# Designs tried in a protein design run: peptides against a protein of PDB entry 3OAK. Part 53

Target 1, 145 residues: chain A of PDB entry 3OAK
Amino acid sequence: DDLEQYLDEKILRLKDEMNIAAQLDIDTLNKRIETGDTSLIAMQKVKLLPKVVSVLSKANLADTILDNNLLQSVRIWLEPLPDGSLPSFEIQKSLFAALNDLPVKTEHLKESGLGRVVIFYTKSKRVEAQLARLAEKLIAEWTRP

## One batch from the design tools (peptide; made by RFdiffusion4, then SolubleMPNN)

Design b1_p16_6_s2 (from b1_p16_6 with S1M Q6R D10E E12F)
Fold by OpenDDE base, seed 5:
Structure b1_p16_6_s2 (fold): chain B 145 residues (1-145), chain A 16 residues (1-16)
Amino acid sequence: as target 1 above (145 residues)
Amino acid sequence: MGEYMRELLEEFEEEE
């Protein structure tokens, strides 16, 4: 199916872009730590966020998103940064909202590692209360019989 | 569906 292949390639390209953005931000923050240059700001994920949200919000892409393990890249974006900080408020909020609308199954949680990360957000004292509640909502949904 | 996540939660609780 030509359309199926097109959609797969689209999602895989986004997945790659997300991974690159994450790595670039890590590199920036590592350099900031090494040099002490506080003018260095990690912004690659923030710049790409609108595109990520747009894709995650498309119902017709849900199967392609899940089948290609885009959730692994979502997990990567949610992981703590080299300086110990968490991704921006907007990244957390947007991703939690998007995840709530996806038909996530056990196999997707296992292959992405996303379940563990979201649990972290429900337990961490560094997470804003509002966002912790969003994470808790996801956990509640994913623990349903 | 929920069994996996319930088990994960239990693991995290044991680690704390």
Scores: peptide ipSAE 0.513, ipTM 0.880, DockQ to the pose 0.922
Fold by OpenDDE base, seed 1:
Structure b1_p16_6_s2 (fold): chain B 145 residues (1-145), chain A 16 residues (1-16)
Amino acid sequence: as target 1 above (145 residues)
Amino acid sequence: MGEYMRELLEEFEEEE
């Protein structure tokens, strides 16, 4: 099917872009730690965020998103950074909101590792209360019988 | 569906 192939390729391209953005930010922050150059700012994920949110919000892409394990890249974006910091408030808020509207199943949680990271956000004292509540909503939904 | 996440939560609680 031409449409299915097109959608798969679209999501896989985004997945690659997300992974690259995450690695570039990690590299930037590692260099910041190594050199002490505080002018180094990790901005690659923030720059790509609007595109990620746009894709995640489209109902017709839900199956393609889940089938291609885009949630693995979402998990990567949510992980703590080398300097111990968390991704920006906007990244956290946008991703949690988008995840709330996806029909996530157990198999997707297992293959992405996303469940463990979201649990972290419900327990960490470094997370803003508003965002912790969004994470809690996800956990509640994913623990439903 | 929720069994996996419930078990995962229990693992985190046991580690605390």
Scores: peptide ipSAE 0.514, ipTM 0.880, DockQ to the pose 0.909
Fold by OpenDDE base, seed 4:
Structure b1_p16_6_s2 (fold): chain B 145 residues (1-145), chain A 16 residues (1-16)
Amino acid sequence: as target 1 above (145 residues)
Amino acid sequence: MGEYMRELLEEFEEEE
């Protein structure tokens, strides 16, 4: 129906915006590495983060979010950057918090690859303890019998 | 539901 189509288009648009933001930040950091220009700062994901959090927090969008594999873009945002660093503390914290409230199922984890990335955050020595605990909470929920 | 993630965890542990 009209509402379903509207919601699908909204989520797919956000998904595209997230993917573009991630790529722009990657391009910025690659250029920073190539040129040595430390004034180059990747900030596209940070700029878009409030919108992402807003959408992920809306219960009425949960099914649309999961059905359109927005979690794939969430996974992309959580992946390590070209300079070897992880996404900002705020991105990690906000996304882990938002994921905790979504009714994520096995099929969503498989099609997004998100499960593997969250496991990474529980094992990496570079992750802040507070954020590792949030990742562990997600794993615990997703491993429940 | 949880079997997939449990299997993933086991795979990661085996790789370490």
Scores: peptide ipSAE 0.514, ipTM 0.880, DockQ to the pose 0.884
Fold by OpenDDE base, seed 3:
Structure b1_p16_6_s2 (fold): chain B 145 residues (1-145), chain A 16 residues (1-16)
Amino acid sequence: as target 1 above (145 residues)
Amino acid sequence: MGEYMRELLEEFEEEE
């Protein structure tokens, strides 16, 4: 099917872009630590965020998103940064909101590792209360019988 | 669906 192929290619390209953005931000922050240059700012994920949110919000892409393990890249984006800090408020908020509308299944949680990271956000004292609540909503949904 | 995540939560609680 031409449409299915098109959608797969679209999601896989985004997945690559997300992974690259994450690595570039990590590289930037590592360099910041090494050099002490506080002018170095990690902005790659933030710049790509609107595109990520747009894709995650499309119902017709849900199966393609899940089948191609885009959630692994979402997990990567949520992981703590080299300096121990967390991703920006906007990244956390946007991703948690988007995840809430996806029909996530056990297999997707296992292959992405997303469950572990979201649990972290419910337990960490560094996470803002508003975002912790969003993470808790996801956990509640994923723990339903 | 929820069994995996429930078990995962229990693992985290045991580690704490």
Scores: peptide ipSAE 0.509, ipTM 0.879, DockQ to the pose 0.923

Design b1_p16_6_s3 (from b1_p16_6, 5 letters changed)
Fold by OpenDDE base, seed 3:
Structure b1_p16_6_s3 (fold): chain B 145 residues (1-145), chain A 16 residues (1-16)
Amino acid sequence: as target 1 above (145 residues)
Amino acid sequence: MGEYMRELLEEFEKEE
């Protein structure tokens, strides 16, 4: 099917872009730590965020997103940064909101590792209350009988 | 669906 192939390619390209953005931000922050240059700002994920949100919000892409393990890249984006800080408020908020509307199944949680990271956000004292609540909503949904 | 995540939560609680 031509449409299915097109959608797969679209999601896989985004997945690559997300992984690259994450690594570039990590590299930037590592360099910041090494050099002490506080002018170095990690902006790659933030710049790509609108595209990520747009894709995650499309119902017709849900199966393609899940089948291609895009959630692994979402998990990567949510992981703590080299300096111990968390991703920006906007990244957390946008991703948690988008995840809430996806028909996530056990297999997707296992292959992405997303469950562990979201649990972290419900327990960490560094996470803003508003975002912790969003994470808790996801956990509640994923723990339903 | 929820069994995996429930077990995962229990694991985290044991680690704390």
Scores: peptide ipSAE 0.517, ipTM 0.890, DockQ to the pose 0.942
Fold by OpenDDE base, seed 4:
Parts: C-alpha cells; sequence; structure tokens
Structure b1_p16_6_s3 (fold): chain B 145 residues (1-145), chain A 16 residues (1-16)
C-alpha cells in the first residue's frame, strides 16, 4: 500500500545516504594517508548520525528497517577505517544502543553480516571497555536459545 | 534464533 511504499523509500534513501557517507569518509582518509595532509577530517558519518539514530529508534520503522537490510549499512559504518582506526566513540555507542532495541533475527544477521562485526568489537583490544560491554550485550541477546 | 550466533562465536574462537 501507499504507506508501506513510502516507508520503504524512506529507509532505502537513508541506506543510500549512509553508504555514501561511509565511502566519502573512506575517500577522505585515503587521501589523508596519500598526501599526509592531517587537516583532512572524515566527518560525513558524524554529520548523518543524528538522522540514523532517529530512524533506528522509531518502533514503527523496525520492520521496514529489517526488511530492507538497513543493518548492512550499519555494519559498514562499524567497519575499521583505512587508517586502521575504528569509527568514532559516538557512532559506536549510538549504533550499539539502537541495535539493542531492534527485534533482530538470524536472517537479518546473515544478510547484513552484522553478527561478525559485533563479535569483532567484543574481541578487539582497541575498543573502549564501555563499548565492548554494549557489544557483548548484543551478542548475549542474539545467542539466547 | 541463537544457534547461528553461537556457531559464529565458535568459528571465531577456532581462528584465535
Amino acid sequence: as target 1 above (145 residues)
Amino acid sequence: MGEYMRELLEEFEKEE
């Protein structure tokens, strides 16, 4: 119906915006590495983060979010950057918090690859303890019998 | 539901 189509288009648009933001930040950091220009700062994901959090927090969008594999873009945002660093503290914290409230199922984890990335955050020595605990909470929920 | 993630965890542990 009209509402379903509207919601699908909304989520797919956000998904595209997230993917573009991630790529722009990657391009910025690759250029920073190539040129040595430390004034180059990747900030596209940070700029878009409030919109992402807003959408992920809306219960009426949960099914649309999961059905359109927005979690794939969430996974992309959580992946390590070209300079070897992880996404900002705020991105990690906000996304882990938002994921905690979504009714994520096995099929969503498989099609997004998100499970593997969250496991990474529970094992990496570079992750802040507070954020590792949030990742561990997600794993605990997703491993419940 | 939880079997997939449990299997993933086991795979990661084997790689370490």
Scores: peptide ipSAE 0.522, ipTM 0.891, DockQ to the pose 0.883
Fold by OpenDDE base, seed 5:
Structure b1_p16_6_s3 (fold): chain B 145 residues (1-145), chain A 16 residues (1-16)
Amino acid sequence: as target 1 above (145 residues)
Amino acid sequence: MGEYMRELLEEFEKEE
């Protein structure tokens, strides 16, 4: 199926872009720590966020998103940064909202590792209360019988 | 569906 292949390639390209953005931000923050240059700001994920949100919001892409393990890249974006900080408020909020609308199954949680990260957000004292509640909502949904 | 996450939560509780 030509359309199926097109959609797969689209999602895989986004997945790659997300991974690159994450790595670039890590590199920036590592350099900031190394040099002490506080003018260095990690912005690659923030710049790409609108595109990520747009894709995650498309119902017709849900199967392609899940089948290609895009959630692994979502997990990567949610992981703590080299300086110990968490991704921006907007990244957390947007991703939690998007995840709430996806038909996530056990297999997707296992292959992405996303379940562990979201649990972290429900337990961490560094997470804003509003966002912790969003994470808790996801956990509640994923623990349903 | 929920069994995996319930087990995961239990594991985290044990680590704390």
Scores: peptide ipSAE 0.520, ipTM 0.891, DockQ to the pose 0.920
Fold by OpenDDE base, seed 1:
Structure b1_p16_6_s3 (fold): chain B 145 residues (1-145), chain A 16 residues (1-16)
Amino acid sequence: as target 1 above (145 residues)
Amino acid sequence: MGEYMRELLEEFEKEE
């Protein structure tokens, strides 16, 4: 119906925006490595984060979010960057918090690859303890019988 | 539901 179509389009637009933001940040950091120009700062994901959090927090969008594999873009945002760094503390915290409230199922984990990345955050020594604990909560929920 | 993630965790543990 009209509402479902509207919601699908909304989520798909956000998914595209997230993917573009991720690629722009990758390009920025690759150029930083190539040129040595330390003034180059990757900020596209941070700029878009409030919109992402707003969408992920809406209960009425949960099914649309999961059906359109927005979690694939969430996974992309959580992956290590070309310079070896991780996404900002705020990005990690906000995404882990939002994921905790979504009714994520096995099929969503498989099609997004999100499970592997979250496991990384529970094992990496580079991750802040507070954020590792949030990742552990997700793993605990997703491993429930 | 949790079987997939449990198996995934086991794979990571084997790689360590």
Scores: peptide ipSAE 0.520, ipTM 0.891, DockQ to the pose 0.909

Design b1_p16_6_s4 (from b1_p16_6, 5 letters changed)
Fold by OpenDDE base, seed 4:
Structure b1_p16_6_s4 (fold): chain B 145 residues (1-145), chain A 16 residues (1-16)
Amino acid sequence: as target 1 above (145 residues)
Amino acid sequence: MGEYMKELLEEFEKEE
């Protein structure tokens, strides 16, 4: 119906925006590495984060989010950057919090690759303790029978 | 439901 179509289009647009933001940040950091210009700062994901959080927090969008594999874009946002660094503390915290409230199923983990990335966050020594605990909570939930 | 993630965890543990 009209509402479902509207919601699908909304999520797909956000998904595209997220992917673009991720690529722009990657491009920025690659250029930083290449040129040595330390003034280059990757901020596109951070700029878009409020919109992402707003969408992920809406219960009425959960099905649309999961059905359109928005979690793939969430996974992309969580992946290590070209310089080996991790996304900002705020991005990690916000996404882990949002994921905790979504009814994520095995099929969503498989199609997004999100499970592998979250496991990484529980194993990395570079992750802040607070965020590692959030990642652990997700793993615990997703490993339930 | 958790079988997939359990398998992933085992894979990561083996790689460590």
Scores: peptide ipSAE 0.498, ipTM 0.885, DockQ to the pose 0.931
Fold by OpenDDE base, seed 3:
Structure b1_p16_6_s4 (fold): chain B 145 residues (1-145), chain A 16 residues (1-16)
Amino acid sequence: as target 1 above (145 residues)
Amino acid sequence: MGEYMKELLEEFEKEE
């Protein structure tokens, strides 16, 4: 099917882009730590965020997103950075909002590791209250019988 | 669906 192939390729390209963006930001921050150059700012994820949000918001892409384990890349984007800091407020907010509308199943949580990370956001005292509530909402949804 | 996440939550609390 031409449409299915197109959608798979689209999502897989985005997944690759997300993983690259995450690694580039990690590299930037590691270099910042090594050199002490505070002018080094990790912005690759932020630059790609609008595209990620756009894709995650499309209902017709939900199955493709889940089938291709894009949630693993979402999990990666939510993980703490080398300096111990969390991703930007905007990244957290946007991703939590997008996740709320996806028909996430147990298999997707297992293969992505997303469940563990979201639990972290409900426990961490470094997380903004607004975002912690969004994370809690996801946990509540995923624990529902 | 919910059982997996419940188990994760329990594991997380044990790790703390």
Scores: peptide ipSAE 0.490, ipTM 0.884, DockQ to the pose 0.878
Fold by OpenDDE base, seed 5:
Structure b1_p16_6_s4 (fold): chain B 145 residues (1-145), chain A 16 residues (1-16)
Amino acid sequence: as target 1 above (145 residues)
Amino acid sequence: MGEYMKELLEEFEKEE
């Protein structure tokens, strides 16, 4: 119906915006590496983060979020950057918190690849302890019988 | 649900 289509389009637009933000940050960091210009700062994801969190927190959007594989873009945002660094503390914290409230199922994990990335956060020595614990909590929840 | 993640964990550990 009209509402369903509206919600789908809204989520798909956000998904596109997230992917663009990720790519722009990658481009910025690649240029920083290439030129040595340390004034170049990747901030596109950070700028978009409030909107992402707002959408992920809306219960009425959960089905639309999952059905349109927005979690793929969440996975992309969590991946290591070209310089080997991880996304900002706030991005990690906000996304892990938001994921904890979504009714994520196996099919969504398979479709998005998110499971593998979250496992990475439980194993990496570069991850802050408190964020690793959040990742571990997600893994525990997704491992329930 | 749990079986998939358990398998992923096992695979991940083998890749390490």
Scores: peptide ipSAE 0.494, ipTM 0.885, DockQ to the pose 0.863
Fold by OpenDDE base, seed 1:
Structure b1_p16_6_s4 (fold): chain B 145 residues (1-145), chain A 16 residues (1-16)
Amino acid sequence: as target 1 above (145 residues)
Amino acid sequence: MGEYMKELLEEFEKEE
């Protein structure tokens, strides 16, 4: 119906925006590595984060979020950056918190690749302890029979 | 559901 179509379009637009933000940050950091210009700062994901968190927190959007594979874009945002660094503390914290409230199923983990990335966050020594604990909570929930 | 993630965890350990 009209509402379902509206919600689908809303989520798909956000998905595109997230993918663009991720690529722009990758481009910025690749140029930083290439040129040595330390004034280049990747800020596109951080700028978009409030909108992402707002959408992920809405219970009425859960099915639309999962059906449109927005979790693939969440996975992309969590991947290590070209300079070897991880996304900002705020990005990690906000996304892990939001994921905890979503009814994620096996099919969503498979189509997004999110499971592999979250496992990384439970094992990496570069991840802050507080955030590793949030990742562990997700793994525990997703391994439940 | 949980079996998929359990398998991923096992695969991850093998890759280490």
Scores: peptide ipSAE 0.494, ipTM 0.885, DockQ to the pose 0.888

Design b1_p16_7_s1 (from b1_p16_7 with I9L H11K L15V)
Fold by OpenDDE base, seed 5:
Structure b1_p16_7_s1 (fold): chain B 145 residues (1-145), chain A 16 residues (1-16)
Amino acid sequence: as target 1 above (145 residues)
Amino acid sequence: FSVPEPAPLPKPEPVV
């Protein structure tokens, strides 16, 4: 099926782009720590964020997103950075919002490790209250009996 | 399904 193949390729490309962006930001921050060069700013994820949000918001892509474990890359984007900081507020907010509209199932959580990271956001004192609430909402939905 | 309470996140690692 041509459409199915096209959608798979689209999601897989985005997945790669997300992983690359995450690694580049990690590298930037590591270098910043090592050199003390405060001009080094990690911006790759932020630059790619609009594309990520656009894709995650497409109802016709939901199955493809979940089947290709794009949520693993979402998890990676949410993880703490080398300097111990969390990703930008906008990244957190946008991703949590996007996740709220996806039909995430248990198997997807297991494959991606996303559940563990989102739980972290419900507990962390470094997370803004409004984002912690969004995280809590997701956990509640995913663990709904 | 219930997500278990996880241990604290490990130190940052290279992107998988």
Scores: peptide ipSAE 0.027, ipTM 0.643, DockQ to the pose 0.078
Fold by OpenDDE base, seed 1:
Structure b1_p16_7_s1 (fold): chain B 145 residues (1-145), chain A 16 residues (1-16)
Amino acid sequence: as target 1 above (145 residues)
Amino acid sequence: FSVPEPAPLPKPEPVV
């Protein structure tokens, strides 16, 4: 219906914005590596984060979020960056918190690749302890018998 | 990126 279409378009727009933000940050960091210009700072994801969190927190958007594979963009935001660094602490914390409240199923993990990335966070020694625990909690919920 | 191979998990398993 009209509402369903509206919500689909809203989520797809956000997905596009997230993908663009991720690519811009990657481009910035690649240029920083190539040129040695330490004034180049990747800030696009952090700037968009409040909007992402706002959308992910709305229960009435859960089906639309999952059906449109917004979790693929969440996965992209969590991946290591070209310089080997991880996304900011705030991005990790906010996304893990938001994911905890979504009814994520196996099919969503398959189509997004999110499971692989979250497992990385449970094993990495570069991740803050509290965030590693949040990642572990997610894995436990998703693999519950 | 490379991710370590996970230990066996209860089903259903996340995609690795």
Scores: peptide ipSAE 0.025, ipTM 0.639, DockQ to the pose 0.053
Fold by OpenDDE base, seed 2:
Structure b1_p16_7_s1 (fold): chain B 145 residues (1-145), chain A 16 residues (1-16)
Amino acid sequence: as target 1 above (145 residues)
Amino acid sequence: FSVPEPAPLPKPEPVV
């Protein structure tokens, strides 16, 4: 119906925006590495984060989010950056919190690759303890009998 | 980026 189509388009637009933001940040950091220009700072994801969090928090969008594999873009945002660093603390915290309220199923984890990345956060020594705990909570929810 | 091999999970289905 018209509403379903509207919601699909909304989520698909956000996916595109998220993917673009991720790529722009990657490009910025690659250039920073290549040139040594420390004034180059990746800010595109941070700028878009409020919109992402807003969408992920809407209960009426949950089915559309999951059906359109928005979690793939969430996974991309959580992956390590070219310099080996992790996304900002704020991005990690906000996304983990948002994921906690979504009815994520195994099929969504498989099609997005999100589960594997979140497991990384439970094991990495570079991750802040409180964020590792949030990641552990998600894994527990997704893998409980 | 290479994700570490996860420990065996209680649930039969893998996370990824």
Scores: peptide ipSAE 0.026, ipTM 0.647, DockQ to the pose 0.049
Fold by OpenDDE base, seed 4:
Structure b1_p16_7_s1 (fold): chain B 145 residues (1-145), chain A 16 residues (1-16)
Amino acid sequence: as target 1 above (145 residues)
Amino acid sequence: FSVPEPAPLPKPEPVV
């Protein structure tokens, strides 16, 4: 119906925005590596983060989020950056918190690749202990028999 | 659900 269509379009627009933000940050960091210009700072994801969190936190959007594989864009946001660094602490914290409240199922993990990335966060020595614990909580919930 | 063992470090991928 009209509402479902509206919600689909809303999520798909956000998905595009997230992907664009990620690519812009990647481009910025690649340029930083290539040129040595330390004034180049990747900020696009951080700027968009409040909107992402707002959408992920809305119960009425959960099905639309999962059906449209928005979690793929969440996965992309969590992946290591070109210089090997991880996304900002705030991005990690906010996304892990938001994921904790979503009814994520096996099929969503498979189609998004999110599970493999979150497992990485449980094992990485570069991840803050607080965030590693959040990642562990998610994995425990998703792998629960 | 059982998640396969990931690579030691996920590699950056093209977004678009």
Scores: peptide ipSAE 0.033, ipTM 0.663, DockQ to the pose 0.080

Design b1_p16_7_s2 (from b1_p16_7, 5 letters changed)
Fold by OpenDDE base, seed 3:
Formats: structure tokens, sequence, C-alpha cells
Structure b1_p16_7_s2 (fold): chain B 145 residues (1-145), chain A 16 residues (1-16)
């Protein structure tokens, strides 16, 4: 089907872009640590975030998102950075909100590793309380009988 | 990045 192929290509392109953005930010922060250059700021994920949110919010893309394991890239975006910091507040908030409306199943959690990372956010003292609550909500929904 | 092993979760939709 032409439409299905188009949607697959769209999601795969975004997945690639997300992975590149994550790696570029990691590289930037590693260089910052190595050189001590405090002017180096990781901004690639934040720049791409609006596009990610736009795609994740589209109901017609849900199956394509899940089938192509885009949630693995979401997981990567939520992981701690080389300097030990967490992704920006906006990234956390936006992704948790977007995840809340996706029909995520156990198989998708296994494929992506997303569940374990979100559990981390429920327990971390470094996470803002409001985001910890959002993470708790996700875990509750994903484990609901 | 490694995440600590979570406590047992409710069935049938466990978080992995």
Amino acid sequence: as target 1 above (145 residues)
Amino acid sequence: FTVPEPAPLPKPKPVV
C-alpha cells in the first residue's frame, strides 16, 4: 500500500533524525567534559523536539510508530547524558505527555526498553515532582490488567 | 545506561 509505505518512510526518517540528534548531543557533552569548554551546549534534541511531538501526537501514525520501534529512540532521548544530567525538562514533559496517548503494549516496551527507563524517572530524586507523577501514570497504565 | 531491576509488576502487562 502506497500510504503505508509513505508512513513507514516518514517514521524511519524521524527515527534516524532522533538517533543522530541524540548522538550529536552526547558528542558535544563528551567534548565539553574532555576540553573543559563550558560554551559547548547540547541543543540538537531540543531543536528537533517540536517535530517529534508533532509526529507522536498523530493518531494515524500510532501503528507505524510502534511497528518501527520509534519508542527505542524515545528511550534513548530519556537516558542520562554523559555529564550525568537528565534531558531537559521540556523533553521529559513533552515525551511523557505524548506517550500517554499512544497504545503502548508490552511487546513495544520489550523492544524499546522504555519501561525500565520510565521506572527510573519514578524513583529519581533528580526528576521534578510533576514529571515523576507523569512517569508513575505511564507505569500504572502499562501495567494495568 | 542501566536501570535497576524493578520490583515485581502486575500481570499481564509488565514493564520491561
Scores: peptide ipSAE 0.023, ipTM 0.599, DockQ to the pose 0.051
Fold by OpenDDE base, seed 2:
Structure b1_p16_7_s2 (fold): chain B 145 residues (1-145), chain A 16 residues (1-16)
Amino acid sequence: as target 1 above (145 residues)
Amino acid sequence: FTVPEPAPLPKPKPVV
């Protein structure tokens, strides 16, 4: 129906925007490494984060989010950056919080690769303790019998 | 970046 199509298009547009933001930040950080120009700051994901959080928090979008594999873009946003650093604390915190309210199933984890990345956050000593705990909570939820 | 292969979890439901 028309509403379903509208929602699909909305999510797919956001997915594209997220992927572009991630790539632009990667490019910025690669250039920073290559040139030593410390004035180069990756900010594209941070700028888009409020929109991402807004969409992920809407219950009426849950099915559309999951069906269109938006979680793949969430996974991309959580992956380590070219310099080995992790995404900003704010990005991690916001995404983990948003994921907690989504009815994520095993099939969504497999097709997005999100489960593997979140497990990484439970094990990495580079992750803040409070965020590691949030990651652990998600894993516990997703591994329920 | 390649995420390290996760160790087997105590719970039966797959995460990856």
Scores: peptide ipSAE 0.024, ipTM 0.601, DockQ to the pose 0.050
Fold by OpenDDE base, seed 4:
Structure b1_p16_7_s2 (fold): chain B 145 residues (1-145), chain A 16 residues (1-16)
Amino acid sequence: as target 1 above (145 residues)
Amino acid sequence: FTVPEPAPLPKPKPVV
């Protein structure tokens, strides 16, 4: 119906925006590595983060989020950057918090690759302690005792 | 980015 179509289009647009933001940041950091220009700063994901969090927090969008594999874009946002660094503290914190409130199923983890990435965060030596705890909380929610 | 293999997904449990 009209509402379902509207919600699908909304999520798909956000998915595109997220993917573009991620690619722009990757391009920026690749250029920084290649040129040594330390004035190049990747900020596109951070700029879009409030909108992403707003959408992820909407209960009425949960099914649409999961059905359209928006979690793939969330996974992309969590992946290590070209310089080996992790996404900003705020991105990690906000996304982990938002994910905790979504009814994520096994099929969503598989189609998005999100499960493997979050496991990575529980093992990384570069993750802040509080964020490692958030990652472990997610794993606990998704894992059998 | 790819997680080194093998990196299995968590074993699923019912989402309440």
Scores: peptide ipSAE 0.028, ipTM 0.619, DockQ to the pose 0.050
Fold by OpenDDE base, seed 1:
Structure b1_p16_7_s2 (fold): chain B 145 residues (1-145), chain A 16 residues (1-16)
Amino acid sequence: as target 1 above (145 residues)
Amino acid sequence: FTVPEPAPLPKPKPVV
């Protein structure tokens, strides 16, 4: 219906914005590596984060979020960057919190690749202990013992 | 860039 179409378009627009932000940050950091220009700072994901969190927190959008594979863009935002760094502490914290409230199913993990990335966060020595625990909580919810 | 050598996907819990 009309509402469903509206919500689909809303989520797909956000997905596109997230993908663009991620690519711009990657491009910035690649250029920083290539040129040695330390004034180049990747800020696009951080700028968009409040909007992402706002959308992910709305229960009435859950089906639309999952059906349109917005979690693929969440996965992309969590991946290590070209310089070997991880996304900002705030991005990790906010996304893990938001994921905890979504009814994520196996099919969503497969189509997004999110499960593999979150497992990475449970094992990485570069991740803050607090965030590693949040990642572990998610994995516990998504896996059988 | 992607996560190197990604871990296996989580195994699903039964839905209650």
Scores: peptide ipSAE 0.031, ipTM 0.617, DockQ to the pose 0.044

